# Peptides against a protein of PDB entry 6GMG, part 218

Target 1, 331 residues: chain A of PDB entry 6GMG
Amino acid sequence: DSDDRVTPPAEPLDRMPDPYRPSYGRAETVVNNYIRKWQQVYSHRDGRKQQMTEEQREWLSYGCVGVTWVNSGQYPTNRLAFASFDEDRFKNELKNGRPRSGETRAEFEGRVAKESFDEEKGFQRAREVASVMNRALENAHDESAYLDNLKKELANGNDALRNEDARSPFYSALRNTPSFKERNGGNHDPSRMKAVIYSKHFWSGQDRSSSADKRKYGDPDAFRPAPGTGLVDMSRDRNIPRSPTSPGEGFVNFDYGWFGAQTEADADKTVWTHGNHYHAPNGSLGAMHVYESKFRNWSEGYSDFDRGAYVITFIPKSWNTAPDKVKQGWP

## One batch from the design tools (peptide; made by RFdiffusion4, then SolubleMPNN)

Design b2_p17_3_s3 (from b2_p17_3, 8 letters changed)
Fold by OpenDDE base, seed 5:
Structure b2_p17_3_s3 (fold): chain B 331 residues (1-331), chain A 17 residues (1-17)
Amino acid sequence: as target 1 above (331 residues)
Amino acid sequence: SVYPPKELRKYAQITPP
């Protein structure tokens, strides 16, 4: 029950974090300590360290999505999402493979579909697109200039995104970003914004009109990226968790990981920040913990999810929530 | 503060394997 969620208390601006602890290859800490780190490292606006506001602490308290929320400045809309799906692998495995012992056909198909997604390639596609967007933003002082630059960049790269409709989330993403319009944010100046990335893990079998098998084992046809663009239609993602396959089994609705704008070329060395659950220090779940995971740890996901998407949004360049280098843990 | 609906919140614990 989310009713026992509590907003973490304020941390003094100059309070240094306690050391993070290792946890299965991750750096782990309690949410209060993450706030301390965040204030020291990520809080800067125009180069000035800031105390995490009550509003921001409240956002953060929502768990994994809270980490993305506080760092992106808005609740994730997930509209500009990318993934990579190996269609040939999928088709070949369905044709030539067989269910494992005790595995139903539906379970087999769901598993094969899950395994046909490539998290690394999906991430790389998002990074590629973010890079294009950042180039388009760099010297654009109005949206028209940004869009023109973007189209030019896409044409030069022969990118299929150039064929997207003007109303596509791809072209509308900037204008639909609240911080772009804020006086202390972008102030309607694209050159003051930068593209950032977060990831969402979720369940494919969310269609209530579909078979129970799809809800239990996945919908092999759901949330596939469009060929060429890599865009995923996220409109059908309603944060519905996987259906239980046995009595007493329960699954989490989603997981979010914050990447930001790290420049580390090696995907395996990138750091992803996420939370385990909403903050409930006096409840059954306990205090929220924040994890800083390497890509391997993040991309492994959980059995709760069979889809991963990498989403692009924008933040003001004046924010330090998406630095080029993220150090795992503390110190 | 704007609070998302319950469905938009993480309502269970994810523990690393």
Scores: peptide ipSAE 0.050, ipTM 0.765, DockQ to the pose 0.122
Fold by OpenDDE base, seed 4:
Structure b2_p17_3_s3 (fold): chain B 331 residues (1-331), chain A 17 residues (1-17)
Amino acid sequence: as target 1 above (331 residues)
Amino acid sequence: SVYPPKELRKYAQITPP
């Protein structure tokens, strides 16, 4: 690594975390302390605590994506993504609304599009699908059985996902999960796996062939969910940040938040874990900090982003990186 | 191990308002 990123040092397995501090309604700590918490709470494999490996610490050091990476066991591919978009609201606001004072038409359209996404409904859709997948996994001992179960579940619910192609990320997600194939993971047994969720915030205006206005203010037509399924085509997400609208302005390329498999029915009470930037304790950015945010705090996002997607992947049930209950902060 | 390229890392701090 040629940049100023540093891999956090190992923490003793039995070292307890220092207390988290409150920050804007969130629980915040430095990355080293998160490693301590992670080892105490999330590191368990088959019920046994594990020291975060050097590889895992390296993954974590990459920032917000590192939090999702270490907990999911793989770098996010973002292929199975869901969102909710209110088309009627969008059309109505475009037709009947007007730009604010000083707002260009492009700014107005971008803003209206952003506001037409419903983060809560997007999250709920992902949870719904994850639940269906989990039911399909429960008694399936091979991929074929899983897929059959999944199709049956979808048919029973009259879910549009039943019409997806067999090669769709929806059906291929499990077999494309490295931990599914690992001996100490799924061992090719779907019943040993569970669906988990993370979220990505990103910019819609990433097409370099499009207008400068779209790159600055958003592409209203980009990254919309498909009707019925809620699936978002993420193939055009190239981790390109928003273009500056004024001299000296800069935007971040993405943000990731880890949810896992919490069973809390109230979305507002769910906890999302994310990082601020890659770990650079000796650099200008400083040490990486980890945040545990409630859904409201997470879903608010930043001006850097106008899209949010909720992504499903899988982890072994033997991992404790996605427990049923997540407690915010420490203790 | 394969590490993601620089563009696949979060390279700036996001501060809540």
Scores: peptide ipSAE 0.031, ipTM 0.724, DockQ to the pose 0.121; fails the geometry check
Fold by OpenDDE base, seed 3:
Structure b2_p17_3_s3 (fold): chain B 331 residues (1-331), chain A 17 residues (1-17)
Amino acid sequence: as target 1 above (331 residues)
Amino acid sequence: SVYPPKELRKYAQITPP
């Protein structure tokens, strides 16, 4: 916990949001105003608006991760993550490309690896898998039925995920979701749950035993998706930021973006909700701001990160934190 | 709800342009 982090105050349930501000193609607002929007749009449980609880406001106050936290109902574990990596492009660029002026070999290789990830294809893979999972959930009233349905769906599609171990995050994700077991959540009924997606941006060069160059410029071999499945082993993601390349330089440890379960088929039209930093209205960082970005703005990321993963988790269908349609900004 | 350990309650400090 940061010493200057503050939990935003409660907002009246009937208070309407102030207009969001445009910011480089994004819609931006202060965290308290997002709470107002959240209460009007996303707070519904079984069709009834809810005031954001103190606990939820505390979660939200942690910044970008807080947005995903409050909407998913749990701190992100990031275990079921997908990405897309173009191995041929990577090999070809390493072979035929050359470092830019002033670029080191390590920097070149790190950059080429970063550019060999396709964010759109990674997102599409996650959506594909989420769709399969949702079909498996739809008529399943116990976990066994869900798993059987899931295996059948994967077999029908000849999906490599069918070969995953039973202990894989892919098969264990539902049972490991707290809201699935909650009485007012799934109540152990898969048909009461739906798959949702969020994204994490992070740094590949997190291995402290690796070279300094990898920590500074990226590890070209780290956090690549498995062929066929698209699964990324996230076990080595320890929220370690990029190492400084120059004195005084510093990088952020991660960024999270909430997508939920939007049905918009055009990736470019999807809306991603994220925060800038933890809420510190009386500190140097200032108040937390929440951004609603289109996919282009989200997927572009920052120099702080060279990996993007798209993660699947589950929420109860009775929650409205992941509606089919998300409107950017307010009104 | 169970809170993660302090070391896992990480936060970002990004300011988008």
Scores: peptide ipSAE 0.030, ipTM 0.709, DockQ to the pose 0.083
Fold by OpenDDE base, seed 2:
Structure b2_p17_3_s3 (fold): chain B 331 residues (1-331), chain A 17 residues (1-17)
Amino acid sequence: as target 1 above (331 residues)
Amino acid sequence: SVYPPKELRKYAQITPP
C-alpha cells in the first residue's frame, strides 16, 4: 500500500556514506546511505555541495522512479524515448518459428517481439541523439538558435529526425523542461542546459480493450520505434502492469534507471542507478534500497517487463546529477 | 542471470503530480 511510504530523514551534509555491498552483481545500499552519497557526489550546484531538500527526499522515496526524479529535477514524462527493434527478425520468427512446448500462440508472439528489441542499439541511439542535441545547445543562447542548430546538425548527418514536426517531443523537449525556464537553471539559455538519459522498463500489453492474452503475454505491435528515427510513442504507457498468468501472481508497473551524461564509450561499463521499491521502513516492503548496476544488469530487466526505452531530457549544466564519470558503489 | 527476489521489485503506482 502506497500509504506506507515514508520520506527519508535528512542527512547531514558532511556525513560520508557507508560502503555499498554487492547484490546480484550490483552495488546496493539503503536509501539513507544513497542520500549521503548523493550529497557528496551529485548534489553540487555551481560547484557547491547541497543538502538534499525535503522535497527531493520525498521524490526519492517513491523508489526507482524517485532516483530518476531527484536527479533529473522533474517527474519523468518519457516523451522523448528511443528504442531499437529488428523487424526482419520479428517477421521471420513469426513466420518460421513455432511455439515452445506448452507455449500459447499469444505467448510465443509476445516473447518473439520482446526478443526482437535490442537494448544496446536503443541505448546507442539515445546517446547519439543526446550528443547531437548537446552540440546544438552549446552555442545557442535562445530556443530559436537551438532549433536552428539542431536542424543543421541533423541535416549534416542525414538523420530522419530532421523530418519530425516542430511539435514533436524531439523539438519541444527543451522548452517543456521546467529547469530550462528557471532563473537558477537554464534561464531560457539553451547553452546552460545539457541532454541526459534515463531508461524505463514497462509492459506492452496495457490496452484494456485488447485480449487477455495480450495483457498476459504482451502486445507484439505496441511501443515499437519508428523506422529511421527510433522514436517510441509513449502516449499509451499508463503504468499498467502485466496481467497475472496464474492466481496470486502480481507484476510491477515499471522500472527506471538513471544514466545521466556519462561519457564512457563502452556501454558495458556504464552505470545505471535505480531503486527497488518505495521507502516503507515500517511496512512489509521495508526500507528502500538503491542499486547501481552495469548496463548488462540493467538492460536484462525482469519478466515484469517486455519493453525498454531510453529517454532524453535536460538538466542545467550547473547541476552535478549527471557527471561524465559515475563510480559504482562506495568508496 | 540472477534476479532479485520479487519482493525487491515492487514499485508504487505513482500518479504524476
Scores: peptide ipSAE 0.043, ipTM 0.775, DockQ to the pose 0.314

Design b2_p17_3_s4 (from b2_p17_3, 8 letters changed)
Fold by OpenDDE base, seed 1:
Structure b2_p17_3_s4 (fold): chain B 331 residues (1-331), chain A 17 residues (1-17)
Amino acid sequence: as target 1 above (331 residues)
Amino acid sequence: SIYPPKELRKYANITPP
């Protein structure tokens, strides 16, 4: 029950973390210990460590989304999302493949669609776009200059994003970022901001007006990236979980993984930070745990989800929640 | 799978109001 959620207590600013523990290829720790690490490594504002505020601890307590929330400074809106889908693979498998033994047609189609997404290419696209945005931000001291720079960068790269509407999430993302407008944040200066990335796993079959089969096994046509841009329309994502396929079965609504702005070129070596559930130390779920996973661990996902999106947002450069290098675990 | 078995997963993420 969500009523069991508790805000983790404050941790002394100078308290060092306890060692993380290995857990199925990832580094794992309890949320309180993550707060300690966060204060030592990620809390810096203008180079000074900060104690995680009560508000930030409350955000964090919500689970996987809380990790992204506290590090990005806002609840995820997921407006600027990217993915990669292999249309040819999808069509060929549907045409030439067949359901497995005991697999329904709907289950087969849903599975084939899921398998036609390429998580690595989706992530690479987001990184590419974030890089373009960062170049556009670097020399821009107002939004108009940023937008002009962005259009020029896209034109130089012959990127299809140059054709997006001015009101699209792509062009409006910066102005809609609260920290951009904050005095201690961007203060309306694009050059004080940088692009960061997080990922969301979710279920495609969320349309209540669709067939039960789509809700159970996925909607093969839902949440596909637009050709050329890689943009995913996330407007229909309402955090609805997969429908049970058998009595007693239940699925989780989403998973979020925080990447930030790591510069590691090898995707497989990038670190993704995420949580298991809301913090309920006195409840049945227990204390929240935080995981630092390699890309392989993150991108594999769960059967709860058949979509993965890589989302771009912005944070002030003065924040250290998205450093160039992220070390897995502690020490 | 590199993830723990389903029975060992405590996975319940909620949406803030």
Scores: peptide ipSAE 0.030, ipTM 0.725, DockQ to the pose 0.357
Fold by OpenDDE base, seed 2:
Structure b2_p17_3_s4 (fold): chain B 331 residues (1-331), chain A 17 residues (1-17)
Amino acid sequence: as target 1 above (331 residues)
Amino acid sequence: SIYPPKELRKYANITPP
């Protein structure tokens, strides 16, 4: 019950975190200890550490989305999302493949679709686009200059994104970022902003008008990236979880992982920060835990989800929530 | 397994109202 959610208490600014513990290849800690780490490492505004505010602690308390929320400064809109889908593989497997023993046709199609997504290529695409955006931001002091720079960069790279409409999330993402407009944020100066990345795992079979089989086993046609651009239309993602396949089974609505702006070239060495559930220390779920996972562990996901998207948003350069290097765990 | 046991996979992520 969402009513069991509690906002974690404030942590003194000078309180150092306790060591994280290893957990299935990840670094794990309780949410209060993550707040301590966050204050020491990620809280900086213009180089000065900040105590996590009550509002930020409240955001964080919502679970995995809370981690992305507190670090990005806004609730995820997921508008600028990227993925990679192997259409040839999908078509070939559907045509020539067969359901496994006990697997229904719908289950087979859903599984084949899930397996046709390439998380690494999706992540790579998002990083590529973020890099282009960052170059466009660097010397732009108004939105018009940013957009012009962006178009030039895309043209030089012969990127299909150059053909996107001006209203596309690709071009409108910056102007729609609250921190861009804030006086102490971007102050309407693109050069004060940088592109950052987070990932969302979710279920494809969210259409209530579709068959029960699609809701249980996935919709193979849903949330595919557009060819050339890699853009995913996220408008139909309404945070509806997978339907149970057996009595008493339940699935989670989504998972969010924060990457930020790490410069590590090896995807496998990048660190993704996420939470398990909303903070309910006095409830059945217990205290919220925060995980720092390597890409392999993050991208593998869970059976609750059959889609992964890599989303670009923006934060002020004065924030330290997206440093070049992220260290897993503590110390 | 790269996945934790079910008892440790207590995921209940909610959206703000």
Scores: peptide ipSAE 0.030, ipTM 0.728, DockQ to the pose 0.359
Fold by OpenDDE base, seed 4:
Structure b2_p17_3_s4 (fold): chain B 331 residues (1-331), chain A 17 residues (1-17)
Amino acid sequence: as target 1 above (331 residues)
Amino acid sequence: SIYPPKELRKYANITPP
């Protein structure tokens, strides 16, 4: 390792976590203690607790993305992403609104675009689609059956996703999931898999060929969901952070939050798990901390980001990394 | 080589407000 990132040491399988501490309405703990909780609560394969492997601990050590990585079983590809954008609000605010005092036109447009996204509706769309997928998975024992079921479900609901190309990330997501093909995972049986959700926060102004203003204040036209489907083209997300607007200012490239497959109907009561940075206990950043936040806390985001996407992937039902209910903190 | 690349890691401290 050429940087100051450190892989957390193994924790004994039966070691109980220390209590989490409250932090801004969230539950917070150091990464080592999260590993302990993870082993007690989320590690189960076929009902049996597992020690987090060295590989999994290494994944986790990468920070917020590591939380999603270890729980989903793969590095996030972000291909099947959803959001909600209020086009009417955006147009109206641009037409009738004015920049704030000291706000440039570019800042104004970027802000209005950011505010035109609805995180709750984006999340709800992802949950809706995940539910459809789960119904399609339930009795499908091969990919063909799954796809047929999925198309039928979409047709019944008159969902615009039914018109997506067969090569679309929407239809290819399952077959592109490594755990689907694993013998101890899905074993190529869709009925052994379930849809799960995570979220990514990122910056819209990533195009190096665009104006400096877009890189500093956002690209109002970037990463909008397609009408009807809610799908976001994430192909242009290159993990480029926001450009500084003043000397000495710096921004983070992304944030990830893990939701999984919680069944809580009230979005505000759902729990999102995320990390602050890569684990560097001997470096300037310090030890990685893990947060369990309610949706409101998660969806607030940071000034580093002006986009939020809700991404669907799949995990084996035999994994307990995405339980129906997630309890915030410990105990 | 380290995977993923550095640019695919969260490399700054984010503190909730």
Scores: peptide ipSAE 0.031, ipTM 0.707, DockQ to the pose 0.134
Fold by OpenDDE base, seed 3:
Structure b2_p17_3_s4 (fold): chain B 331 residues (1-331), chain A 17 residues (1-17)
Amino acid sequence: as target 1 above (331 residues)
Amino acid sequence: SIYPPKELRKYANITPP
């Protein structure tokens, strides 16, 4: 229940953050301190620092999704998602592998499927596509020009995305971005926008009509990327958590990590920003904490999830929520 | 402002190991 959720109070624009705390290779801080950092580092619109608005603080208070929400400017729709799945590894392990001691067949198959996803390759695919999109955006002053550029880029690279339907999330993502149409955002000018990336961890076994085993241990066939494109059909993701495998067990519905538009080529050095839960300082969950994790820590995920998707969206270039370089922690 | 329903929010804590 989120009835005890509280919107963090405003922080003075000139207030500097307190030092972050190390936590298992991550940098950790309370949400109010993240707001301070955000105002100093990420708040800039057209080069000017901004105090985080009440609305933005409200968005942030929703937890991990709130971090992505405040930085992307919209609640995640997750429509343009990428992943990488090793089909050969999956088939080989199912054929030649065996369940661990005490592991059921369904649990084994779910685990093998989870392990057949390559988070690094999935992330790399998203970055590749984002790069193509950014090239298409760069000199395009209307959507038609952007789409033409995009098709040309894809053709030059012999990318399977060139075969996607015009109504595909791939081609419609820009026009469906609210900030693209905003006067102080893109103002319908693609060249004022840039592609950004966030990641979602979620559970594959969300189909209520499927077997209990799939809901408990994962659906090996669900949320696989399409061959060639890497696109994941996210339409069946309804934010349903993993089903308990034992009495009293409970799982979280999702986790979101914000990457933005970092230019660091080494995936292992990229920084992912995420939250632990909604802000409930007076409740049992306590205050929301924000984590800045390296890719290794982020991509490892939790037992709550067996899928990771890397999602592309867009923000105005005038926003500084997705800088080229992200520094972990404070100072 | 339209806020997402409970199902669209993180409603439990994740503690890093």
Scores: peptide ipSAE 0.032, ipTM 0.735, DockQ to the pose 0.121

